Peptides against a protein of PDB entry 3T6J. Designs and how they scored, part 24

Target 1, 375 residues: chain A of PDB entry 3T6J
Amino acid sequence: PIVESYIGFIESYRDPFGSRGEFEGFVAVVNKAMSAKFERLVASAEQLLKELPWPPTFEKDKFLTPDFTSLDVLTFAGSGIPAGINIPNYDDLRQTEGFKNVSLGNVLAVAYATQREKLTFLEEDDKDLYILWKGPSFDVQVGLHELLGHGSGKLFVQDEKGAFNFDQETVINPETGEQIQSWYRSGETWDSKFSTIASSYEECRAESVGLYLCLHPQVLEIFGFEGADAEDVIYVNWLNMVRAGLLALEFYTPEAFNWRQAHMQARFVILRVLLEAGEGLVTITPTTGSDGRPDARVRLDRSKIRSVGKPALERFLRRLQVLKSTGDVAGGRALYEGYATVTDAPPECFLTLRDTVLLRKESRKLIVQPNTRLE
Target 2, 372 residues: chain A of PDB entry 3T6J as posed
Amino acid sequence: PIVESYIGFIESYRDPFGSRGEFEGFVAVVNKAMSAKFERLVASAEQLLKELPWPPTFEKDKFLTPDFTSLDVLTFAGSGIPAGINIPNYDDLRQTEGFKNVSLGNVLAVAYREKLTFLEEDDKDLYILWKGPSFDVQVGLHALLGHGSGKLFVQDEKGAFNFDQETVINPETGEQIQSWYRSGETWDSKFSTIASSYEECRAESVGLYLCLHPQVLEIFGFEGADAEDVIYVNWLNMVRAGLLALEFYTPEAFNWRQAHMQARFVILRVLLEAGEGLVTITPTTGSDGRPDARVRLDRSKIRSVGKPALERFLRRLQVLKSTGDVAGGRALYEGYATVTDAPPECFLTLRDTVLLRKESRKLIVQPNTRLE

## One batch from the design tools (peptide; aimed at target 1 E11 N86)

Design b2_p13_5_s2 (made by RFdiffusion4, then SolubleMPNN; from b2_p13_5, 4 letters changed)
Fold by OpenDDE base, seed 4:
Structure b2_p13_5_s2 (fold): chain B 375 residues (1-375), chain A 13 residues (1-13)
Amino acid sequence: as target 1 above (375 residues)
Amino acid sequence: MTGIAGEVYPVAP
């Protein structure tokens, strides 16, 4: 078997300032069959990067072909087990040296354990479709999230010698129409500049890339979906994200005005963006459960994903990237914290919805480390 | 890095 491992101070999710890595490590075995899909995605990555909603000047100067592997985890040491990984977490290294992507296949398989009767916040008509396509759609999302999310975009840098990695005279900020006015100085990193929002902001960008690019026909073809199946995968992927945004409220602490989980905060932000798009794209309706207690339903209008959802996400995603590239912390914080704010303002009344989410909280799943053998 | 979409990340916090 092909064995992969990593170990070190890698992920900074547990640092409030997003800078200090937690010691983490795993040992895993390569799943060759599942890796083949991601290899096809890698083969199309250079082309798909051009579909992202920012100018080439905001993308990496040179495409570096990454690795992408599906792994079955044998042992994992850390505070949390991811479904996908993009490493290293240093943007400067990603754009100059390259990166590796992994999908933790047997972690993803945990999603298949969802029981219909325990599936919260969906319409009955969506539940069977959701259960059917949750796994496949998430494979697509993870692949895009890691490879084309975390693996995309450029940081504008002035090095210690005063040289820029971009042409100050010709590169234009697509949001302002002006020349670039801010950048990263020597020693500054994404995490050091954006600090408390860095992790969640980047996860939000990566998740948004997944939603945005999953609409591209070539992506679904790579994963083996065509026709009605492809459309169902798209629908369920978007529905899953919207639902996740509601579930995210569990991880908000009103008393401290803070989020306890970066990915869930990111998903809430995306929900807010799609709600802001309006036009009936997303609807969250408070209801009463069969037990007489508060419940809720999330609806996503499939017919409006491309016409309403995509343009809204495009604009938002472009702004995320531009602010990241230029090191505009003030603008980035204003944008992101604006969408990450949880209030009880109508019509959504998110703090009230949070109570509903907590009431309907499912029991925690347990992941048990497996054994393996040679046959 | 990403967790399972629609599920709590980490899966077993």
Scores: peptide ipSAE 0.050, ipTM 0.789, DockQ to the pose 0.279
OpenDDE base, seeds 1, 2, 3, 5: peptide ipSAE 0.039, 0.034, 0.037, 0.037; ipTM 0.773, 0.757, 0.769, 0.763; seeds 1, 2, 5 fail the geometry check

Design b2_p13_5_s3 (made by RFdiffusion4, then SolubleMPNN; from b2_p13_5 with H1M F2T S4I)
Fold by OpenDDE base, seed 1:
Structure b2_p13_5_s3 (fold): chain B 375 residues (1-375), chain A 13 residues (1-13)
Amino acid sequence: as target 1 above (375 residues)
Amino acid sequence: MTGIAGDVYPVAP
């Protein structure tokens, strides 16, 4: 088997300021079959990057072909096991030297082991489809999230000598129609500037890229889905995201007005964006469970994903990228915290829904590290 | 950068 490993101060999710890395490490085995799909995605990455909703001037000047590998984790030391990884975490290095992507395939497999009778917040007619396609759709989402989410976009920088990595006279901000008015100075990074929202904001951008690009026929073809199967994978991917946005309320602490998990906050933000789009795209309905206690149902109108969902996500995703590229912390914080706010305002009444989410909470799944043997 | 976390992403104790 091909073995991969890493170790060091890598992820900063436990740092409230998003700057200090946690010491972690893993040992994993390459899944060759799934890695081949990601290699095809990499081969199309340069073209797919052009499909993202920002001008080429806000994308990397030169595409650097990354590695992408699917891994089965044998051992992981850290506070949590991710589904995917994009490294290094330094934007300057990503732009100038390149990056590597991995999907932790067996972590995803564990996440898919949900019993139908325990599956919460979905309509009954969606449950079988969800169970069938959750795994495949999540593979698509992880690939896009890592490679084209975290692996996309340019930061506008002025170096120590005063030189810019963009043409100040010709580059136009697509949101304002004006020249670029802000950028990163020497020594400033994404994490240092955006601080408390940096991790969740970036995860939100990456998740949004996944949802947006999974609509592209070429993406589904790369993963081996065509026709009705491709449409079902798209539907379940979007359905999973809006459901995750509801589940995310578990990780909000009302008393402290804070989020305890960056990815879940990101998913809640996406849910809010799609709810704001209206037109019956997403509906959350409070219900009463068979036990007589509060429950809820999330409904996604499949027919409105492209007509309503995609345009809403496009606008939001473009704003995320423009604010990130220009280092506009004030604008970025206002946008992101606006969607991340949890209130009990109608019609959603999210604080009340949070009580329902907590009531229906499943027991925490434990990931046990496996052993291997030669047979 | 850590990618997406599933339902199994352990909340830091």
Scores: peptide ipSAE 0.031, ipTM 0.735, DockQ to the pose 0.404
OpenDDE base, seeds 2, 3, 4, 5: peptide ipSAE 0.030, 0.032, 0.033, 0.031; ipTM 0.730, 0.752, 0.754, 0.740; seeds 2, 3, 4, 5 fail the geometry check

Design b2_p13_5_s4 (made by RFdiffusion4, then SolubleMPNN; from b2_p13_5, 4 letters changed)
Fold by OpenDDE base, seed 4:
Structure b2_p13_5_s4 (fold): chain B 375 residues (1-375), chain A 13 residues (1-13)
Amino acid sequence: as target 1 above (375 residues)
Amino acid sequence: MLGIAGEVYPVAP
């Protein structure tokens, strides 16, 4: 088998300032069959990058073909096990030297083991569809999230010699209509500038890329979905995200006004964006469970994903990227923290919903190290 | 990096 491994101070999710890496490592075996889908995605990456809602001037100047591999993890030493990885975690290196993507296939498989009777916050009519397509939709989301999420966009930089990596006279900020007024100076990084919001903000951007691009027929085709199946995968992917946004409330600490998990914060932000879009796209309804205790239902109108959801996400995603590219920390923080704020304001009453989420919390899953055999 | 939906990453030690 082909064995891959990595080790070092890599992920900064546990650093409040997003800068210091946590020591981690894994040993994994390449899943050749699953890697083939991601190879097709890589082959289409250059074209798919053009579908992202920002001008080419905000994308990397030169496309660098990354590696993308599906891995079955034998051991993962760290504080958490991801479903996907994009490394290195330095945007400047990503755009100048390239990057590698991995999908942790057997980790994803754990998510497939959903018991219908324990599935919370979904309408009964959606449960079977959700169970059926959660896995496949996750494969799509992970691929897009890593390759075209983390792997997309350009940072505007002035180097140590004073040279810019963009034309100051011709590049226009699509949000303001003006020339670029801010950038990264030598030694400044995404994490150093955006600090406390950097990790979650970037995850939100990557998740948004996944939702946005999964609407593209070419993406679904790459993963082997056509017709009604493709539409179901799209629906379940979006449904999973909005549900995750509700579940995210578990990871908010009201007393400290902070989030304890970057990805879940990101998913809550996306939920807020889609709720703001209105028009009946997303509905969260408090209910009473069969046990007489508080419950809730999330409903996503699939017919409004493209007409309402996509435009809302497009605008939001563009703003995320523009603010990231220009190093506009003030604007980025204002935008992101605005959507990340949790209050009990109607109609959502998120703090009240949080109580419901906590009440319906599922038992913690135990991830068991797998075994493998050579034949 | 992407964690599975509804799961904790990182997990508390």
Scores: peptide ipSAE 0.098, ipTM 0.804, DockQ to the pose 0.262
OpenDDE base, seeds 1, 2, 3, 5: peptide ipSAE 0.074, 0.054, 0.085, 0.060; ipTM 0.788, 0.774, 0.798, 0.782; seeds 1, 3, 5 fail the geometry check

Design b2_p13_6 (made by RFdiffusion4)
Pose (drawn by RFdiffusion4):
Structure b2_p13_6 (pose): chain A 372 residues (1-112, 116-375), chain P 13 residues (1-13)
Amino acid sequence: as target 2 above (372 residues)
Amino acid sequence: AFGAAGDSYPVAP
């Protein structure tokens, strides 16, 4: 459509429980030139799902070209203006017929060297160069194969299923599936507090995982003297964001105030656990004399160590999502999402520095439409 | 489940 639109109580992020949605609406025009660079990603999108750490029976049944667009926003009502979105928010529809992927083009043109805190003098160079371009990649993957992948196991009214039970097996356990989503049950209705952050974490992780693929970069025009940087800046940005996320964590209530930031911190912790000097947090000192930190990500160890930690992570997340296992999901997540002062990081002590170097986000003014 | 990619920015009053 020339004009793209949508509205309702949709994103569930701000419900302390995680079920009730917050009302919004948007009207934006579809840009053509930048969209083809996405429809490409859609065309070859079919294969990639099978590169995911879980078998094809643990994935959605068919596939689709649901849609991927680039929208110049006219009116976005509500609290915020996301860079990209995958909707509608009803999972059943995501598997049965389809969904949509939205990359808002003109919001980007808004959001783009001393404020590059927690980096090094190198780094921020590659950051300034490859942040913008890589942003499209991470968004495309986050939206398309982030939430586009995965399958829900639901018990229909009768004792039957939406799948064949005897032929499905859990790679972690080896048994046959003993858990699932029953009638009326949904992602938010079960995982609740964690559902948003958990699902987002899965999407971003698949983002990096497939951001390691030559083909996707060929789609975005990255290879050779190019294919490096963008991938690096992407991962580096992920680990840095994992650091900045401390600001949005409330230690007194032992509570996270956001899904994305928390998810990013979780991915950071998983990478730190992979160890092998791949990632480091250093309690440095800024030129202003105050406290500070430098995030160190060894790029040569990206495929040899980090990737395994990823596909093992995604494998577990997805496995627990399909069977709808809350116990394992939480135990696996809230454990990773835990914030403490234990070394050699001391995140409780780091958080202060994160708050000192903290940023307040900008405001986006919007135009109106007068009727003549 | 709802999915949102990237950072989100507040709307100016």

Design b2_p13_6_s1 (made by RFdiffusion4, then SolubleMPNN; from b2_p13_6, 4 letters changed)
Fold by OpenDDE base, seed 2:
Structure b2_p13_6_s1 (fold): chain B 375 residues (1-375), chain A 13 residues (1-13)
Amino acid sequence: as target 1 above (375 residues)
Amino acid sequence: MFGVAGETYPVAP
């Protein structure tokens, strides 16, 4: 078998300032069969990057073909086990040297196991479809999230010699219609500038890329979905995201006005964006459970994903990227923290919904390290 | 990184 490993200070999710990596490591075996699927996605990556909602001037100048493999994890040491990884976490290195993607296949397999009777916050009519397509939709989302989410976008930089990596005279900010007015200076990085919001903001961007690009027929074809199956995968992927946004409230601490998990904060932000789009796209309805206690239902109108959801996400995702590229911390913070704010304002009453989420909280899932055997 | 399990990587819903 092909064995892969990494070890070191890698992910900075536990650093309040998003700068210091946590020491972690894994040992894994390459799953050749699953890796073949991601190789097809890699082969289309350069073309798919052009589908993202920002000008080419805000994308990397040169496409560097990354590696993407599926791994069966034998051991993982760290505070959490991801479904997918994109490394390095330095945007400058991603732009100049490239990056590697991995999917932790056996970890994903565990996440796919869902019992219908324990599935919260979905309409009964959606549960069977959700269970059926959750796994496949996750494969799509993780692949897009890592490869085209974290792997996309350009940072505008002025180096120590005063040279720019973009043409100041011709590059236009698509949000303002003006020339670029801010950038990263020598020694400044994404994490150093955006600090407390950097991790969650980037995860939100990557998740949004996944949702946005999963609508593209070529993406679904790469993963082997066509016709009704493709539409169901899209629906379940979006449904899962809006549900995740509600579940995310578990990780908000009202007393401290802070989030305890970057991905969950990101998913809540996306939920807020899609709710703001209106037109009946997403509806969260408080209900009463069979036990007489508070419950809730999330509904997504599949017929409005392309007409209402996509445009809303497009605008939001473009803003995220433009603010990131230009190093506009003030604008980025205002945008992101605005959507990340949790209040009890009608109609959603998110603080009240949080109580419901906590009431309906599922037991924490644990990953047990596997064994290997020869057959 | 796409989180699945753990304190810093919640299980995907």
Scores: peptide ipSAE 0.031, ipTM 0.745, DockQ to the pose 0.173
OpenDDE base, seeds 1, 3, 4, 5: peptide ipSAE 0.031, 0.036, 0.039, 0.033; ipTM 0.751, 0.762, 0.767, 0.752; seeds 3, 4, 5 fail the geometry check

Design b2_p13_6_s2 (made by RFdiffusion4, then SolubleMPNN; from b2_p13_6, 4 letters changed)
Fold by OpenDDE base, seed 4:
Structure b2_p13_6_s2 (fold): chain B 375 residues (1-375), chain A 13 residues (1-13)
Amino acid sequence: as target 1 above (375 residues)
Amino acid sequence: MFGIAGEVYPVAP
């Protein structure tokens, strides 16, 4: 088999300031069949990048074809096991040298083992559909998240010689209508500037890219979904994200006003964006379970994903990218922390919902890493 | 990095 590995100080999720990498490593075997699927996505990446809701001036000047491989992980040494990886974790290197994407296929497969009777917070009518399409929708989301999420966007930079990588006279900020007023100076990075919000903010951007682009017919075709199946995959992908936003409350500590998981914080932010869109797109209803204790139901109106959800996500995603590109930490922090704030204000009463989430929390899964043999 | 909801990382310090 083809063996792939990496090792080093890579991910900074455990650094409160988002800068210091945790030492980690993996050994994995290439899944050739699944890799071929992601290679089709790579082949369309340059065109799909143009579908993102920011001007070309905020995208990489030159597309560099990345590698995308599906891996079955044999061992993963680190604090957590990802479903997908985009490396290196330096935006300047991503835009000038390129990047590599991996999907940890057997990690994703863990999600396929969802049991209907244990599935929380969904309407009964959605459970079977959710179980059926959760896996396929994850493949779509991971591919988009890594390749077109983390792999997209440009940082505006002034180098050590004073030269800009953008035309100061012609590039316009689409949010303000004005010329670009901020950028990264030599030595400044995404993580160094955005610090405490950098990891979660970037994950939120990448997740949003996934939701946004999964609506594009070409994406679903690449993954082999057409017609009603494609629509179901879209619906389940969005439903999963909304549900994840509710589940995210488990990882919020009210006493410390902090989040303990960057991806879950990101998913909560997306939930807040979609709730703010209104118009019945997303509804969270407190209920009473069969056991007589508090419960909740999340509903997503599939008929409003494109008409209400997409425009809301488009505006939000554009703002995320513009603030990232321009190195506008103040604006970025204000935006992101605003959506990441958890209160008990009506109608959502998120702190009360958190109690329900904790009450309905399932036992943590023990992921046993596999071995393999040559036949 | 992408992770499964609730199963990505242990609770951060």
Scores: peptide ipSAE 0.038, ipTM 0.773, DockQ to the pose 0.203
OpenDDE base, seeds 1, 2, 3, 5: peptide ipSAE 0.033, 0.032, 0.036, 0.036; ipTM 0.754, 0.741, 0.753, 0.746; seeds 1, 2, 5 fail the geometry check

Design b2_p13_6_s3 (made by RFdiffusion4, then SolubleMPNN; from b2_p13_6 with A4V D7E S8V)
Fold by OpenDDE base, seed 4:
Structure b2_p13_6_s3 (fold): chain B 375 residues (1-375), chain A 13 residues (1-13)
Amino acid sequence: as target 1 above (375 residues)
Amino acid sequence: AFGVAGEVYPVAP
C-alpha cells in the first residue's frame, strides 16, 4: 500500500486571529481509483484556472503542477477531521513552490449515510435526487475547492528589498480600474493581515470557486458525468451549498456575535450572496413540521443557476480575490462581515431561522478510526 | 481545507 502522512502546526481555525496553527497529524492509505479522477483534474488545472473571474495578473505567475490524491485515513490526531486539504497554508509558498491536495475519501463517505427521513430543509421532490448525487457532488466540490480554490490567486507583495512581484505601472485593479494601491509588505501574510476573517474568507473563496467552476462542462466530464447526470450533479452541488448556508446558523453565537466554524460561516455568506441575487434563485420558506413545530424549506431554481447565480457569484468571487490579492483589509472586512452578519431583519429573519435550525438539529455523526489489512 | 457541514468537521473554539 501507498502510505501518506503529515504532521505539524498546520491549520489555524482554532486561533481567533487565524495565525497560530494547531498541531495535527494523520496516517492514510492512497485510494488509487479515486485518485485517478483528481489526477485528470490536475491535468486540466492550468486551463481551468483561466476560467476564474479575475485577470491573469491576479493569478499565479507560473503554474506549478500540484499533487492531488484521494486518501483513506487510518488515524487522525487533531481537533477536527477535514474532508479535503490543500497544503501548505502559506500563499507565498503556494505561488512560488507549489502545493499538494488531498481528499479524505472515507471522511466524505460518512456524509453519505444521511437517512432520507432525517434530511431536513429540502423539498420532498429534491430529497431523492439529493441523496443520489450528494456523494458525487462532494467529490466535485472538494476537488475544485482544494485545487482551484485554495490553489488559485496571487498575493501582491513588496519584498524586504522593495521589489514588487507585479508591475505597478501596468497591472490594473478590475474593480476600480486603477493601478494597484495596496499590497503585502515583507513579513505580512494573508492570515496576519486579515486576522479574524482570514480563515472563513478563504474558505468562502474556495467554496465559491467550486460552485462557479462546477458549471464548466469539462469539470463534470473529468468526474465522469455527462448529460442529465452532469446537470443533476451541478444542481445538487448548488442545492447542498444553499442548504449548508442555512445549517450554518447552528454555528453562530448571537450573544457573542461570532462564528464557531469557518466553513459554515463561509457557506452562510454564499447563501447571502445568492439570496441577494434575487429573481427567485433561492427561496427559504418557513414551514410547520409534522410535529407542529417550526421547520423550513430551501428551494433552488435550477433554471436560474446559470442566468442569475453564476453572474452573482462571479462578481462576488472576483471581489474576494481582488481584495485578497491587494491586501485590502478594510475593503475585505467590510464586504465579508457584511454578508456574515446575522440579524433578524425581514424577509429572511435569520435569527428566527436559527431557532428552527437548532430545533431540527440532527445528532452528530461519530467518526471511528478504522483498521486495515493486507489481503 | 474542506469540511462537510458540522458533522465531519468539528466546531472551532
Scores: peptide ipSAE 0.137, ipTM 0.809, DockQ to the pose 0.210
OpenDDE base, seeds 1, 2, 3, 5: peptide ipSAE 0.097, 0.093, 0.110, 0.073; ipTM 0.796, 0.791, 0.803, 0.796; seeds 1, 3, 5 fail the geometry check

Design b2_p13_6_s4 (made by RFdiffusion4, then SolubleMPNN; from b2_p13_6, 5 letters changed)
Fold by OpenDDE base, seed 3:
Structure b2_p13_6_s4 (fold): chain B 375 residues (1-375), chain A 13 residues (1-13)
Amino acid sequence: as target 1 above (375 residues)
Amino acid sequence: MFGVAGEVYPIAP
């Protein structure tokens, strides 16, 4: 078998300033069959990047073909086990030197294992479909998240010599209609500028890319889905995201007005964006469970994903990218923290919903590291 | 990185 590993100061999610990496490492075996699907996605990446909702001037100048491998983890040393990884974590290096993607396949398999009777916050009519397609939809989402999420976009930079990596006279900010007014100076990075919101903001951008691009028929075809199956995978992927946005409330600390998990905060932000879109796209309804205690239901109108959801996500995702590219920390913080704010304001009453989420909290999953041998 | 629920990170406003 092909063995892959890494070790070092890699992920900065535990750093309040998003800069210092946690020392971590893993040993894994390549899953050749699943890797083949991701290689097909890589082969289409250059074309799919053009589908993202920002001008080419805000995308990488040159496409650098990355590796994408599915891995079965044997050992992982760290505070958290991811489902996917995109490295290096430096946007400048991703832009100029390239990157590598991995999907931790057996971690995903554990993550999407769900018992129907324990599945919370979904309509009964959605439960079987959700269970059936959660795994496949996760594969799609992770692939897009890593490759085309983290792997997309350009940072506008002025180097130490005063040279710009963009034409100041011709590049226009699509949100303002004006020339570019801000950029990264020498020594400034995404993490150094956006600091406390950098990790979650970037995860939100990557998750949004996944939702947005999973609507493209070519993406579903790459993963082997056509016709009704493809539409079901799309539906379940979006449904999973809005459900995750509700579940995310577990990781909010009201007393400190902060979030304890970057990805869950990102998913809550996406939920807020899709709720704001209105028109019955997403509905969260407080209910009473069979036990007489508070419960809730999340409903996603399948017929409105493309007509209502996609345009809303498009506008939001474009704003995220433009603010990231231009290093506009003030604008980026205002936008992101606005959607990340948790209050008890009607109609959603998120703090009340949080109590329901905590009440219905599932048992913590334990991941046991396996061993393997050659037979 | 694509994370799984249960991870705790110090994200401050």
Scores: peptide ipSAE 0.034, ipTM 0.746, DockQ to the pose 0.102
OpenDDE base, seeds 1, 2, 4, 5: peptide ipSAE 0.034, 0.033, 0.031, 0.032; ipTM 0.753, 0.733, 0.761, 0.748; seeds 2, 5 fail the geometry check

Design b2_p13_7 (made by RFdiffusion4)
Pose (drawn by RFdiffusion4):
Structure b2_p13_7 (pose): chain A 372 residues (1-112, 116-375), chain P 13 residues (1-13)
Amino acid sequence: as target 2 above (372 residues)
Amino acid sequence: AFGMAGDEYPVAP
């Protein structure tokens, strides 16, 4: 459509329980030139789902070209203006017929060297160069194969299923599936507090995982003297964001105030656990004399260590999503999402520095439409 | 579930 639109109570992020949605609406025009560079990603999108750490039976049944667009926003009502979105928010539809992927083109043009805190003098160079371009990649993957992948196991009214039970097996356990989503049950209705942050974490993780693929970069025009940097800046940005996320964590209430930032911190912790000097957090000192930190990500160890930590992580997340296992999901997540002062990081002590170097986001003014 | 990619920026009053 020339004009793209949508509205309702949709994103559930701001419900302390995680079920009730916050009302919004948007009207934006579809840009053509930048869209083809996405429709490409859609065309070859079919294969990639099978590169995911879980078997094809643990994935959605068919596939689709649901849609991927680049929208110049006219009116976006509500609290915020996301860079990209995958909707509608009803999972059943995501599997049965389809969904849609939206990359807002003109919001980007808005959001783009001393404020590059927690990096090094190198780094921020590659950051300034490859942030913008890589942003499209991460978004595309986050939206398309982030939430585009995965399958829900639901018990229909009768004792039957939406799948064949005897032929499905859990790689982690080896047994046959003992858990699932029953009638009326949904992602938010079960995982609740964690559902948003957990699902987002999965999407971002698949983002990095497939951001390691030559093809996708060939779609975005990255290879050779190119294919490096973008991937690096992407991962580096992920780990840095994992650091900045401390600002949005409330230690007193032992509570996270956001899904994305928490998820990013979780991915950071998983990478730190992979160890092997791949990632480091140094309690440095800024030129201003105050406290500070430098995030160190060894790029040569990306494939040899980090990737395994990823696909093992995604495998577990997805496995627990399909069977709808809350116990394992939480135990696996809230454990990773835990914030403490234990070394050799001391996140509780780091958080202060994160708050000192903290940033306050900008405002995006919007145009109107007068009727003549 | 709802999927949001990237950062979310506030709307100016």

Design b2_p13_7_s1 (made by RFdiffusion4, then SolubleMPNN; from b2_p13_7, 4 letters changed; failed a check: a repeat of another design)
Amino acid sequence: MFGVAGEVYPVAP

